# Designs tried in a protein design run: peptides against a protein of PDB entry 2AZE. Part 64

Target 1, 148 residues: chain A of PDB entry 2AZE
Amino acid sequence: AQECQNLEVERQRRLERIKQKQSQLQELILQQIAFKNLVQRNRHAEQQASRPPPPNSVIHLPFIIVNTSKKTVIDCSISNDKFEYLFNFDNTFEIHDDIEVLKRMGMACGLESGSCSAEDLKMARSLVPKALEPYVTEMAQGTVGGVF
Target 2, 101 residues: chain B of PDB entry 2AZE
Amino acid sequence: GRLEGLTQDLRQLQESEQQLDHLMNICTTQLRLLSEDTDSQRLAYVTCQDLRSIADPAEQMVMVIKAPPETQLQAVDSSENFQISLKSKQGPIDVFLCPEE

## One batch from the design tools (peptide; aimed at target 2 P68 P69 E70 Q74)

Design b1_p28_3_s2 (made by RFdiffusion4, then SolubleMPNN; from b1_p28_3, 11 letters changed)
Fold by OpenDDE base, seed 1:
Structure b1_p28_3_s2 (fold): chain B 148 residues (1-148), chain C 101 residues (1-101), chain A 28 residues (1-28)
Amino acid sequence: as target 1 above (148 residues)
Amino acid sequence: as target 2 above (101 residues)
Amino acid sequence: SIKTYVGTIKADLFAKLEGIELPLILSK
């Protein structure tokens, strides 16, 4: 029947929306874990050093990085007010965001790639509210969304 | 029947989505709390050593971009021209290298 | 051929580049 067909279309629409929200939630959880873990690391490091790092030695969030070969020649044009930049590279480059940097640093405990040891999982769980712990466990096991 | 079954499935999916929304609200609340915590913001940094661990400074250079929200970034991939353009409407853009570089 | 990527930087706790899938890795 036409009504059943309409409901099946709606079912698929809802499933896709749920999938999108699951992806968003996972990213938010990773952001929370990575951020808290970073802060914890730095707090501990500063306590051990008994001083903060030199101002010019740290990069505060948020940021984006561009990396290229050390041999790459870069031509840069900057507007007077620094509102506009133009970079010309004679070779390829890469662009990464700060959360990716944190993930590669291990701040997300390997949860993002399913490379989460028992110790990593324990750390990850400790950095989220209790209500999110089951979801973190599912992420570590790669079983998120299996019910759909 | 089939109609009743589909209707019930949709209700179950609605409940699942509501649970997701609840978890997302919890998570966004935590992130907001972090953004409002001065000490957390002070400690929310990476070092040049961290960046070196991501990109070997012996082979790669790392450029850091700190731009205001809503800054437009355009990248061009061409054998004739590799380009990045930045356009901000809210303030100046800061681009720098680690001092050790 | 020429590929052009256009995105907008969204800044909160983290920087997000909307409109461009990251990481962007150019290759010849």
Scores: peptide ipSAE 0.556, ipTM 0.923, DockQ to the pose 0.846
OpenDDE base, seeds 2, 3, 4, 5: peptide ipSAE 0.413, 0.358, 0.525, 0.309; ipTM 0.908, 0.900, 0.920, 0.890

Design b1_p28_3_s3 (made by RFdiffusion4, then SolubleMPNN; from b1_p28_3, 9 letters changed)
Fold by OpenDDE base, seed 3:
Structure b1_p28_3_s3 (fold): chain B 148 residues (1-148), chain C 101 residues (1-101), chain A 28 residues (1-28)
Amino acid sequence: as target 1 above (148 residues)
Amino acid sequence: as target 2 above (101 residues)
Amino acid sequence: STKTYTGTLKADLFAKLEGIELPLVLSK
């Protein structure tokens, strides 16, 4: 009886760990797809323009963004060496990371929300190693969660 | 019996986790390769137009923060003030705005 | 009421703020 109880506890522990790893893998896949898609887009764009964009017109990864209403008053204090910044806002703000920006740009092909068209799914699959393609398909179908 | 069934379940879960770990390793390896590829890093950028596309520039202001690793960010939410503090130990922090059209 | 969020930037291929779950959306 006690042995069975111990094993059931362990079973639940492992199930939870697997669930966590599944979430991590999904995020890693989205990162890979988004990154490769971004690079591919920019490569094509630069080829078409026959030149790279001006250096001061692009933001390289990694970065963080803060957004707020344009009506928000922001006071900024910066140290002389720019090691310290202090921003005071008179209203609420949001902080987002770069991967979220890429997702909103569609770089993850809508896979993050299960909003993949047939073409989106095709693109997503093409941007991962063959071994990951089945998992990408599961993500698109919303069938991730089962134990394989 | 019950014990045997649970033992078998644990073995199956172990196999599943191993497969999961394998896939994660593949993915992590690909990400490392991307981080080590100079050409990919050169092309890993967004434009101000991209940022405008995800946030209405007529209503929202978007501030970009590029900071060295280990930079501390503190956000304060209170009725008295809303605040962001940045403290870097490894170099200067770059904060800029994308110009509005 | 005051809420304070503290995170440390961990820069890999993408930016990550350890200690803060993003997106962070403040409410007034």
Scores: peptide ipSAE 0.606, ipTM 0.928, DockQ to the pose 0.860
OpenDDE base, seeds 1, 2, 4, 5: peptide ipSAE 0.602, 0.598, 0.599, 0.602; ipTM 0.926, 0.922, 0.923, 0.923

Design b1_p28_3_s4 (made by RFdiffusion4, then SolubleMPNN; from b1_p28_3, 11 letters changed)
Fold by OpenDDE base, seed 3:
Structure b1_p28_3_s4 (fold): chain B 148 residues (1-148), chain C 101 residues (1-101), chain A 28 residues (1-28)
Amino acid sequence: as target 1 above (148 residues)
Amino acid sequence: as target 2 above (101 residues)
Amino acid sequence: SVKTYVGTIKADLFAKLEGIDLPLILSK
């Protein structure tokens, strides 16, 4: 009886760990797809323009963004060496990371929300190693969560 | 019996986790390769137009933060203050605004 | 009521803010 109880606890522990790893893998896959898709887009764009964009017109990864109403008053204090910043806002703000920006740009092909068209799914699959393609398909179908 | 069934379940979960770990290793390896590829890094950028497409500058101001690793970010939410503080120990922090059209 | 969020930027291929769940959306 006690042995069975111990194994039940262990079983639940492992199931939870697997669930966590599944979430991590999904995020890693989205990162890979988004990154490769972004690079591919920019490569094509630069080829079409026959030149790279001006250096001061692009933001390289990694970055964080803060957004707030255009009407928000912001006071900024910066140390001389730029090691410290202090921003005071008179209203609320939001903080987003770069991967979220890429997702909103569609760089993850809508895979993050299960909103993949047939073409989106095709693109997503093409941007990962063959071993990951089945998992990408599961993500698109919303069938991730089972134990494989 | 029950004990045997549970033991078998644990073995199956072990195999599943191993497969999961394998896939994660593949993915992590690909990401590392991308981080080491100079050409990929050169092309790993967004434009102000991209940011405008997801946050309308007519209504929202977008501020970009590029900070060295281990930079501390503190955000305060109160009726008295809405605040962000950045503290770097490894170099200067770059903050800039994406201009409206 | 005061809410304070403290995180550390872990820069890899992407920016990761450890200690704060993103997106952080403050409400007044």
Scores: peptide ipSAE 0.583, ipTM 0.925, DockQ to the pose 0.863
OpenDDE base, seeds 1, 2, 4, 5: peptide ipSAE 0.564, 0.570, 0.521, 0.574; ipTM 0.924, 0.922, 0.918, 0.925

Design b1_p28_4 (made by RFdiffusion4)
Pose (drawn by RFdiffusion4):
Structure b1_p28_4 (pose): chain A 148 residues (1-148), chain B 101 residues (1-101), chain P 28 residues (1-28)
Amino acid sequence: as target 1 above (148 residues)
Amino acid sequence: as target 2 above (101 residues)
Amino acid sequence: SILESHTYTITNEYGFAHLPGTPLKLSF
């Protein structure tokens, strides 16, 4: 009974590591797909009607987005060297990642929620190495859990 | 008995974790190659029209923050106001708006 | 007085900004 208790806690510790690692693997696959999809969208757009985009109309990764109502008062305070910043808001605001932005743009082909058309899934499968294809299929079905 | 049952479980979980680590290893390598790729980095950008479909600078205000790696971001819910604090231990941070408003 | 706070570390790992548990939205 004593030894069984030790094995059970070890089992539960491993089950927790696997559950964390599955979520990490899924996020990494979405990023790999989203980044590759964004790059190919831009590579193609730069062909169509030559001259690369003007530098001010473009934002390179990595970055963060903050949005609030156009009315919301913001108070900005900056340190000399611009290492530190402080923003006060008199209303609700939202903070978004670049990966979240890319997902909402559909760069991850709807795979973030299993919302893939046949073409979306085909696109997602081709942007990932063959060894990751089964796991992409698992993500597309939502049958990722059960903890294997 | 139960001891053998738990031992067999630990073996299944050991093999499953080795497989997961292998896939994660392949996955992070793909991401490393993408970060080391100059042409991909040059093309890894979003337009103002992109940031629109997720929040357009017509009704809402959009702010872009670019801080070097390892910088800290603190968000605060005061008794009366909201705040975002950015502290970069190395390198300056950049902040700007979107053109359409 | 502070009611609640959230602290993140921005790693910029693999060309992405990482904020675990986002999108973050604070309201009244």

Design b1_p28_4_s1 (made by RFdiffusion4, then SolubleMPNN; from b1_p28_4, 14 letters changed)
Fold by OpenDDE base, seed 3:
Structure b1_p28_4_s1 (fold): chain B 148 residues (1-148), chain C 101 residues (1-101), chain A 28 residues (1-28)
Amino acid sequence: as target 1 above (148 residues)
Amino acid sequence: as target 2 above (101 residues)
Amino acid sequence: EIKSQKTFTLTNKYGFANIPGGPIVLSK
């Protein structure tokens, strides 16, 4: 009786942990796809242009983005060594990490939102090792979550 | 019996978790390889056009922040205070502005 | 807290300006 109860508690704990890891894995896969897709896109673009982009025209990962209305007044204080920044806004702002930016750019092939076309899925699968392809397929189908 | 059933369930869950760990390791390895590849890092960039597609500078001011690892970011977004504080321990922070056009 | 600092205000309607020591405006 007590032993069974203990095992049931453990079962629930493991189920929750698995759920968490599934979420983490999905995010990692999306990151991988987005990153590789970005690199591939830029490589192709540079080949077409026959040159790399000019300096200061691009931002390399990693980065974060802060955006706000262009009407927002921003006061910025910077330490002399640039180790410390303080931004004061007179209105709301948004913060986005680089991965989110890549997702919004479509670099994750819409896999993150279940908006993955057949072509998108093909691309996504091509950007991961074979071992991850089944999981990518499950993500596209929205069937991730079951115990396997 | 019930005990045997639970034991079997736990075994299956263990196997499932091991598979997840394996897949995560594969994925993490791939990401690490990308981070260590000089050519990939050189090509790992976004353009102003990309940023405009996310938040059009015609309507939004877009600020890009590049900070060293472990930089502290504190953000307050309330009706009474709108603030971002950045504190780096490992080097200077760079801030870039995306032009409108 | 910031001990020695350079302060600037971004009020440009286009959201960019080249201020020495401030943000770097990306090239078009």
Scores: peptide ipSAE 0.134, ipTM 0.870, DockQ to the pose 0.033
OpenDDE base, seeds 1, 2, 4, 5: peptide ipSAE 0.095, 0.027, 0.046, 0.037; ipTM 0.865, 0.859, 0.860, 0.857; seed 1 fails the geometry check

Design b1_p28_4_s3 (made by RFdiffusion4, then SolubleMPNN; from b1_p28_4, 15 letters changed)
Fold by OpenDDE base, seed 1:
Structure b1_p28_4_s3 (fold): chain B 148 residues (1-148), chain C 101 residues (1-101), chain A 28 residues (1-28)
Amino acid sequence: as target 1 above (148 residues)
Amino acid sequence: as target 2 above (101 residues)
Amino acid sequence: TILSQKVFTLTNEYLASNIPGGPLILSK
């Protein structure tokens, strides 16, 4: 009986680990798609404009974003060497990672929420290696977990 | 029996995990290749127009922060305090505002 | 993320010194 109990504990451990890895893989796939899609978009835009964007008009990865109401009063203090910043707000604020920004821009083709059109799904599949295409399809259908 | 069934399940789960690990390795390899590609990094940027799609400057103030790796960020968002502190050990921090259109 | 690398580490530490200032403005 003790042996069976030990194996049942191990079974549950492995199931949880697989679940965690599935989530990690999905996030990695979304990052890959979002990044490649962003690069592709910008390459096309620069080709059409026949020039790169002006300096100080773009922000390269990595970055984070802080947003708050325009009515929020912000006091900003900066050290002389710019190694330290302090922001005081009189109301709530939000912080967003660059990958979250890319997702909200639609760079992940709506795959993160399973809101992919046929064209979006086609784009998403084209931005990953062949071996990952079936998994992208499963993500779009919400059927992840059926294979493992 | 019960023991045999559990043993078989564990073997199957191990195989499934190995397949999953393989896919993860493929994906991480692709990401590393992208991070090492100078042309991709040159084109990895967002514009003010992109930022406006996230938070409308007509209603929201949008700040973008670029900092050296391992910069420490402290954020407090409570009824009594709303504060963000940044401290870099490797170099200066750059903060940008996305202007209202 | 792997692509952006780890830039920020969340902490409860506060800044030692501060001088009044403001952010740069991006061009349109």
Scores: peptide ipSAE 0.136, ipTM 0.876, DockQ to the pose 0.058
OpenDDE base, seeds 2, 3, 4, 5: peptide ipSAE 0.052, 0.019, 0.059, 0.031; ipTM 0.866, 0.853, 0.872, 0.862

Design b1_p28_4_s4 (made by RFdiffusion4, then SolubleMPNN; from b1_p28_4, 13 letters changed)
Fold by OpenDDE base, seed 2:
Parts: C-alpha cells; sequence; structure tokens
Structure b1_p28_4_s4 (fold): chain B 148 residues (1-148), chain C 101 residues (1-101), chain A 28 residues (1-28)
C-alpha cells in the first residue's frame, strides 16, 4: 500500500539521520575528552615547572599542520598582506587538523579507535558529564549503534 | 500487520533520536563552556615536542598553519606538482616551522 | 591538468580547526 511505502521511506530517512548524528556525537565527545585532557596535562606541567612555557614555544588551538618528507622541495608565494599563500610541492604531503594531532598524542585516550586500557577508559569517563559516560563505555567497546 | 509494525518502528526511532539529541546538547554545551573559559583557552596548546612525537623530524618536516576562520584551503594534485592554496577573508595567515630537535 | 582537488573552509568550531573528511593525503 502507498501508506506503508511512505512509512518505509520515512523509516529509512530516520535511520540515516540517526547514523549521522551518532557520528557527530562521537566526534564531539572525542573533542571534549581531548581538549580537557590537554588542558589538564598543560596545567600540571606548568605547576611542576613553576612557570608557563615561553610564548613562542607553544602552538595554541586552532591550527592545522602540513607534513612531508624533509627532502620535499617546497615553493611558497605570499601576498603582501599575508592573506594569500600558495605552496608548491614536488612530492606528496599530508594535512592534519588539530583534533587529529590531539588524537595521535593520545589525548582522546585511544577512544577514537576503541583501543582503551582500563586506565584510559577511566580517564575518558572522568572527563565527561555523567550522562555521557554510558556512551563513552559503548564507544570503547565498539557497541555504539548496536540497537539499530 | 505491516502498517502497525512500521508505525511502531517509527515511534521507537523517534525516541532513540530524542535521546541522541539530548546527549548532543549536553556535549555541545560543555564544548561551548570550554571555548568561553579563558583559562582553558590559555592552556589549550601543544608544543613542538608534541608535534615531533607524531611526525619525526628526522624523516618529516612539519609546517604549522594558523589561519582565521572562514579561510579557504585548497589542495590540488596537478600533472606537474602538488599545491596548497590558502585564502583568508578576515586577516593574515601565519605559517611557521618547529625546530628540528 | 588537475588530477584531483579538495577545497574546504576553516570554521573554528568550538575553538578547533576541523578538516571535513579527516586527514588529507595527496600522493602520486
Amino acid sequence: as target 1 above (148 residues)
Amino acid sequence: as target 2 above (101 residues)
Amino acid sequence: EIKSSKTFTLKNEFGFANLPGGPIVLSK
């Protein structure tokens, strides 16, 4: 029947929307954990050193990085006002954002890959509101979305 | 029947999505609070050592780009070379390297 | 001749820079 057909379409639409929201939520949780963990690390480090690091020795968020072989030849053109840059590479390169950097630093406790130790999971749970803890647990177990 | 089953499924999916929306609201609220906290933002940094830990300068060079919001980035693979183009609308772009070891 | 091109806009969402599709790798 036409009515059933319409409901089937709507069902599929909702399932896809939920899938997208699940992906977004997971990324938001990882961002929160990584950020709080980074701040905690730096706070502790500055306390132990009894002073903040030199201003030019740190890179504040937000940022992106470009990495390539040290043998890669890079040509750079910059506008006078520094509003425009053009880089030419003679070999392959990679671009990463700050979130990816934080993940690779372990700031997300391995939750992004489901590779959490017991201590990693404990840390991750401690860095989110109580309402998000069950979802963090599911992420660590790789069981998010099992209901669908 | 089929109609009743589909109707029930849609109700269940609606409840699931509402729960998901609730969790997302909690998470985004926390992130907004963090972005507005000056002390947290002061401590939101990485070091050159951090970057070296994920990209060994012995093999890789790492270029850092700090650009204003709404900056356009274009990565191009041409027959001749590879390119990155940056175009800012709001202000100057800063590009620098961390020292090698 | 352009073989491939990827363009995106930096948005500074919650103080982060985000690449829409994750890391970008341009390889031969």
Scores: peptide ipSAE 0.479, ipTM 0.924, DockQ to the pose 0.913
OpenDDE base, seeds 1, 3, 4, 5: peptide ipSAE 0.474, 0.474, 0.475, 0.475; ipTM 0.924, 0.924, 0.924, 0.924

Design b1_p28_5 (made by RFdiffusion4)
Pose (drawn by RFdiffusion4):
Structure b1_p28_5 (pose): chain A 148 residues (1-148), chain B 101 residues (1-101), chain P 28 residues (1-28)
Amino acid sequence: as target 1 above (148 residues)
Amino acid sequence: as target 2 above (101 residues)
Amino acid sequence: TVLQSHTFTITNEYGFANLPTPFSLEWP
């Protein structure tokens, strides 16, 4: 009984590591797909009607987005060297990651929620190495859990 | 008995974790190659029209923050206001708006 | 007086900010 208790806590500890690692694997697959998809969208757009985009009309990764109502008062304070910043808001605001932005743009082909068309899934499968294809299929069905 | 049952479970979980680590290893390698790729990095960008479909600078205000790695971001819910604090231990941080408003 | 706070670290690992977003604060 004593030894069984030790094995059970070890089992639960491993079950927790696997659950965390599955979520990490899924997020990494989505990033790999989203980044590759964004790059190919831009590579193609740069062919169509030559001359690369003007530098000010473009934002390179990595970055963070903050949005609030156009009316919301924002108070900005900056340190000399611009290493530190402080923003005060008199209303609700939202913070978004670039990967979240890329997902909302559909760069991950709807795979973030299993919302893939046949073409979306085909696109997602081709942007990932063959060894990751089964796990992409698992993500597309939502049958990722059960903890294997 | 139960001891063998738990031992067999620990073996399944050991093998499953080795497989997961292998896939994660392949996955992070793909991401590393993408970060070491100059042509991909040059093309890894979003337009103002992109940031629109997720929040357009017509009704809502959009702010872009670019801080070097390892910088800290603190968000605060005061008794009366909201705040975002950015502290970069190394390198300056950059902040700007979107053109359409 | 601080009612609630959240601290994030921006790693910029692999060309991503890697924030656990979406994040927002709302009035009660």

Design b1_p28_5_s2 (made by RFdiffusion4, then SolubleMPNN; from b1_p28_5, 12 letters changed)
Fold by OpenDDE base, seed 2:
Structure b1_p28_5_s2 (fold): chain B 148 residues (1-148), chain C 101 residues (1-101), chain A 28 residues (1-28)
Amino acid sequence: as target 1 above (148 residues)
Amino acid sequence: as target 2 above (101 residues)
Amino acid sequence: EIVSQRTFTLTNEYLASNLPTPFSLNKP
């Protein structure tokens, strides 16, 4: 009985670990798709323009963006060596990392919400190695979560 | 018996985890390939136009933070305190304001 | 009411070869 109980505890531990890894894998897949899609978009755009965009007009990954109302008062303190920043706002703000920005741009093909069109799914599949395609399909269908 | 069943379940879970690890390795490899490709790095950017689709500079101030790896960002958003703290140990942090257009 | 506290650790998976400079906030 005690042995079975111990194994049950171990079973639960492993299930939780698998769940965590599933989440991590999904995020990695989304990142891969988003990044490749972004690169593809920009490559095409630059080819059409026959020139790269002005350096000051682009933001290379990685980055973080912070947005708040233009009426928000921001007090900024910067260390002498610029290693430390402190921003104080008088109102609420939002923070978005580069991955979130890419997702909102549609670079992840809507896969993050599990609601992809046929074209979106096709694009997503084309941006990952063959071994990952089944997982992409499961993500699109919202069927990820099972143990395989 | 129950013991045999649990043992079998654990073996199956082990195999499942190994499969996940394999897929994750494939995925991380792809990401590394992107990071090692000079052309991809050059093309891994967004524009101010892209950012306007996220937060319209006409209504919102959009601040861009470029920080070294392992930079700590702490954000507090409450009724009594609105604060962002950045602490880098690997180099200076750059902060810029995106124009409206 | 929204009360939140978030902590992020920024990573550099891709080399940032350029910095946007529409307006610098790098001043005390």
Scores: peptide ipSAE 0.024, ipTM 0.849, DockQ to the pose 0.243
OpenDDE base, seeds 1, 3, 4, 5: peptide ipSAE 0.024, 0.025, 0.021, 0.023; ipTM 0.851, 0.852, 0.847, 0.849; seed 3 fails the geometry check

Design b1_p28_5_s4 (made by RFdiffusion4, then SolubleMPNN; from b1_p28_5, 11 letters changed)
Fold by OpenDDE base, seed 1:
Structure b1_p28_5_s4 (fold): chain B 148 residues (1-148), chain C 101 residues (1-101), chain A 28 residues (1-28)
Amino acid sequence: as target 1 above (148 residues)
Amino acid sequence: as target 2 above (101 residues)
Amino acid sequence: TIVSSRTFTLTNEFLASNLPTPFSIEKP
């Protein structure tokens, strides 16, 4: 009885670990797709323009975005060495990391929400190694749960 | 019996986890390759036009934060306090605004 | 972003720092 109970605990531990890893893998795939798609887009754009954009016109990864209403009053304090910042707002704000920005830009092809068109799915598949394609397909279908 | 069944389940879960680990290794390797590719890093950027799709500067003030690795961001968003604290250990932090146009 | 090899540490634990000087945010 005690041995079986110990194995049941171990079983549950492993199930939870697998679940966590599945979530991590999905996020890694989305990051890969979004990043490659962004690079591809920019490469094409620069080719069409026959030049790179001006240095001060672009924001390289990594970055964080903070947005709030233009009516929000912001008080910003900075340390002498610029190692510390303090922002005080008089109203609510939003914070977005660069990956979230890329997703909202459509760089992950809608895969993050399972809203891929046939063309989106084709693009997503083309941006990952062959071994990951089945998982991308499952993500698009909303049927993630299998192991390959 | 129950013991044999549990033992079999654990073996199956182990195999499943190993397959999952393999896929994760493949994905991580691809990400490392991208991080090591100088051309990819050069092209890894967004524009202010891109950011307008997230928050329109005509209605929203958009700040961009560039910071060294492991910079700490602490945020409080409550009725009493609306505050963001940034603390870097590896270098200065840059903050700038995305223009409306 | 993992690809950039840089990360930000986000936390809900807020420790306020009393910074001495205001800072004017620049436009790109």
Scores: peptide ipSAE 0.028, ipTM 0.854, DockQ to the pose 0.053
OpenDDE base, seeds 2, 3, 4, 5: peptide ipSAE 0.028, 0.022, 0.027, 0.023; ipTM 0.851, 0.853, 0.851, 0.852

Design b1_p28_6 (made by RFdiffusion4)
Pose (drawn by RFdiffusion4):
Structure b1_p28_6 (pose): chain A 148 residues (1-148), chain B 101 residues (1-101), chain P 28 residues (1-28)
Amino acid sequence: as target 1 above (148 residues)
Amino acid sequence: as target 2 above (101 residues)
Amino acid sequence: SPFTINLSPLRTDVNVSVSHNAPPLPPP
């Protein structure tokens, strides 16, 4: 019984590591797909009607987004060297990642929620190496859990 | 008995984790190659029209923050106000708005 | 929630912390 207790806690410890790693693997696959999709969208757009986009109308990754109501008062304080910043808000605001932005743009082909059309899925499968194809299929069905 | 049952479980979980690590390894390698790729990095950007479908600078205000790696972001819910604090240990941080308002 | 933060848990360029019912922070 004593030895069995030790094996059970070890088993539960491993089950926790696998559960964390599965979520990490899924996120990484979505990033791989989203990044590659964004790059190919821009590579193609730069063909159509030549001259690359003006530098001010473009934001390179990585970045963060903060949005609040147009009325919301913001108080900005900056350190000399611009290493430190402080913002005060008199209302609710939202913080979004670039990956989250790319997902909402549909760059991950709806795979973040299994909301893929046949074309979306085809696109997602082609942007990932063959060894990751089964796991992409698992993500598309939502049958990722059960903890293998 | 149960001891063999738990030992068999530990073996399944060991093999499963080895497989997951392998896939993660392939996955992070793909991401590393993308980061080392100059043409991809040059093309890894979003337009102002992109940031619109997720929050347009017509009704809402949109702020873009670009801080070097390892910088800290603290968000605070005071008794009376909200705050965001950014502390970069190395390198300056950049902040700007979106053109359409 | 009084505000919303949507960041990848695997993002490594920023360290994110959140404080609730905390006093305001001073300016830098």

Design b1_p28_6_s1 (made by RFdiffusion4, then SolubleMPNN; from b1_p28_6, 11 letters changed)
Fold by OpenDDE base, seed 3:
Parts: C-alpha cells; sequence; structure tokens
Structure b1_p28_6_s1 (fold): chain B 148 residues (1-148), chain C 101 residues (1-101), chain A 28 residues (1-28)
C-alpha cells in the first residue's frame, strides 16, 4: 500500500541521516581525544622542562598546513589588508588541517584507523566523558555502524 | 503486519538518533570547554618537530596558515591548475614558513 | 577537482608567529 511505501522511504531517509551523524560523532570524538592528548603532552613536557617553549617555536591551534616540493614555484598574491591570499603553484600540493596533523602525530591514539593497542585504547577512554566510552570502544573494535 | 513493523522501526530509529544527538552534544560541549579554557588553549600547540613528522622541510616546503574563524579556503589541484585561495571576513590572515633543520 | 577545508572549531582567535627551531621539550 501507498502508506507502507511512504514509511519505507522515511525509514531509509532516517537511516542515512543516522549514518551521517555517526560519522560526525566519530570525528568529534577523535578531535576531543586529539586535543586533550596534545594538551596533556605539552603540559607534561613543560613541567619537565620547567619552562614553556620559546616564543615563535610553536604553532597554536587552529591552523592549516600546506606542503609541496621544495622545487615547486609558488606565486602569492596578497591583498593590502591581508584578508585575501592567492597562491599559484606550478605543481601539486597537499593541505592538512590541524586535526589531521594531530592524528598523524598519534594524538588520537590510532582510534581513527582502528589500530589501537591496549594502552592506546586506555588513553583514549581516559580522555572522553564516561558517556562516550562505549562508543570509543566500538570505534576501536570497528563495530560502529549498528543502530543503538 | 507490515505497517506495524515499519512504524516500530521508525520509532526505534528516532530513539537511536536522539541518543546520537545527545552524544554529539556532549562532544561539542567538551570541545567548547577546551576552547574557553585559557590554560588548555595555551597548551594547544604543535612544535616544529611535530610538523617535520608530517612533512619533512628538508624535502618539502611547509607553509602554515592561521586565519580568523570562517575563513574560506578554496583549493584546486589539477593538471591545469594548482591554486589555493584564502578569503577572510573577520581579519587578516597570517602565513609563515616552517624552517628547515 | 576543487575542495574546501575549514579550520577546526576549537579557537576563536588564531595568532601566527614565525616558527623557529628550538630544542624539543622532553616527552611525557
Amino acid sequence: as target 1 above (148 residues)
Amino acid sequence: as target 2 above (101 residues)
Amino acid sequence: PPFTIHLSPTAKHIKLSVLRNAPPLPPP
């Protein structure tokens, strides 16, 4: 019947929306873990060194990174007010946001790829509120995707 | 029947989505707290060593961009065009290079 | 193919400084 067909369409719509939100949640969790882990790392490091890092030796979040071959020629146009930048490259480049950098640094404990050791998982769980721990476990096991 | 089954499925999906939304709210709250905590922000940094682990300045030119919120970054990477466009609406954009070893 | 990247929603203000090499802090 038409009524059942309408509900089936709605069901599919909701399933897709849930799937999208699951992906968003996973990213948010990874960000939280990465940021907290970074802060913890730096706090400990500064305590051990008994000083903060020298000025201009660090980059505070947020940021993005652009990298390309040292042989790449880059032409940069900048507006007078520095509100606009235009970079032209003669070869390919890569862009990384700060979260990606943190992930590659291991700040997300390998959770992003489901490659968590027992210690990594322990760390990851310790960096999220209790309510999120079950989901972190699912991410580590690669079992995310089920309806809960 | 089929109708009852579908109705039940929709109710279950609604509950699942609500739980998901709740978890997302928890996450966004935690991120907001981090952004509002002065000490956390002071400690939220990466070093040159960290950046070198991503792209070695010996082989790669590494450029760092810090821009105001809502800055638009448009990138084109094709055989015909290699371009990055930055447009800020809330202030100046700062760009600097990661030094080589 | 064109794409857009957004900064992380962790901070409202970003100040850039020139990066300089410095001895790394000890690991935790």
Scores: peptide ipSAE 0.029, ipTM 0.868, DockQ to the pose 0.050
OpenDDE base, seeds 1, 2, 4, 5: peptide ipSAE 0.023, 0.026, 0.029, 0.026; ipTM 0.854, 0.860, 0.868, 0.862; seeds 2, 5 fail the geometry check

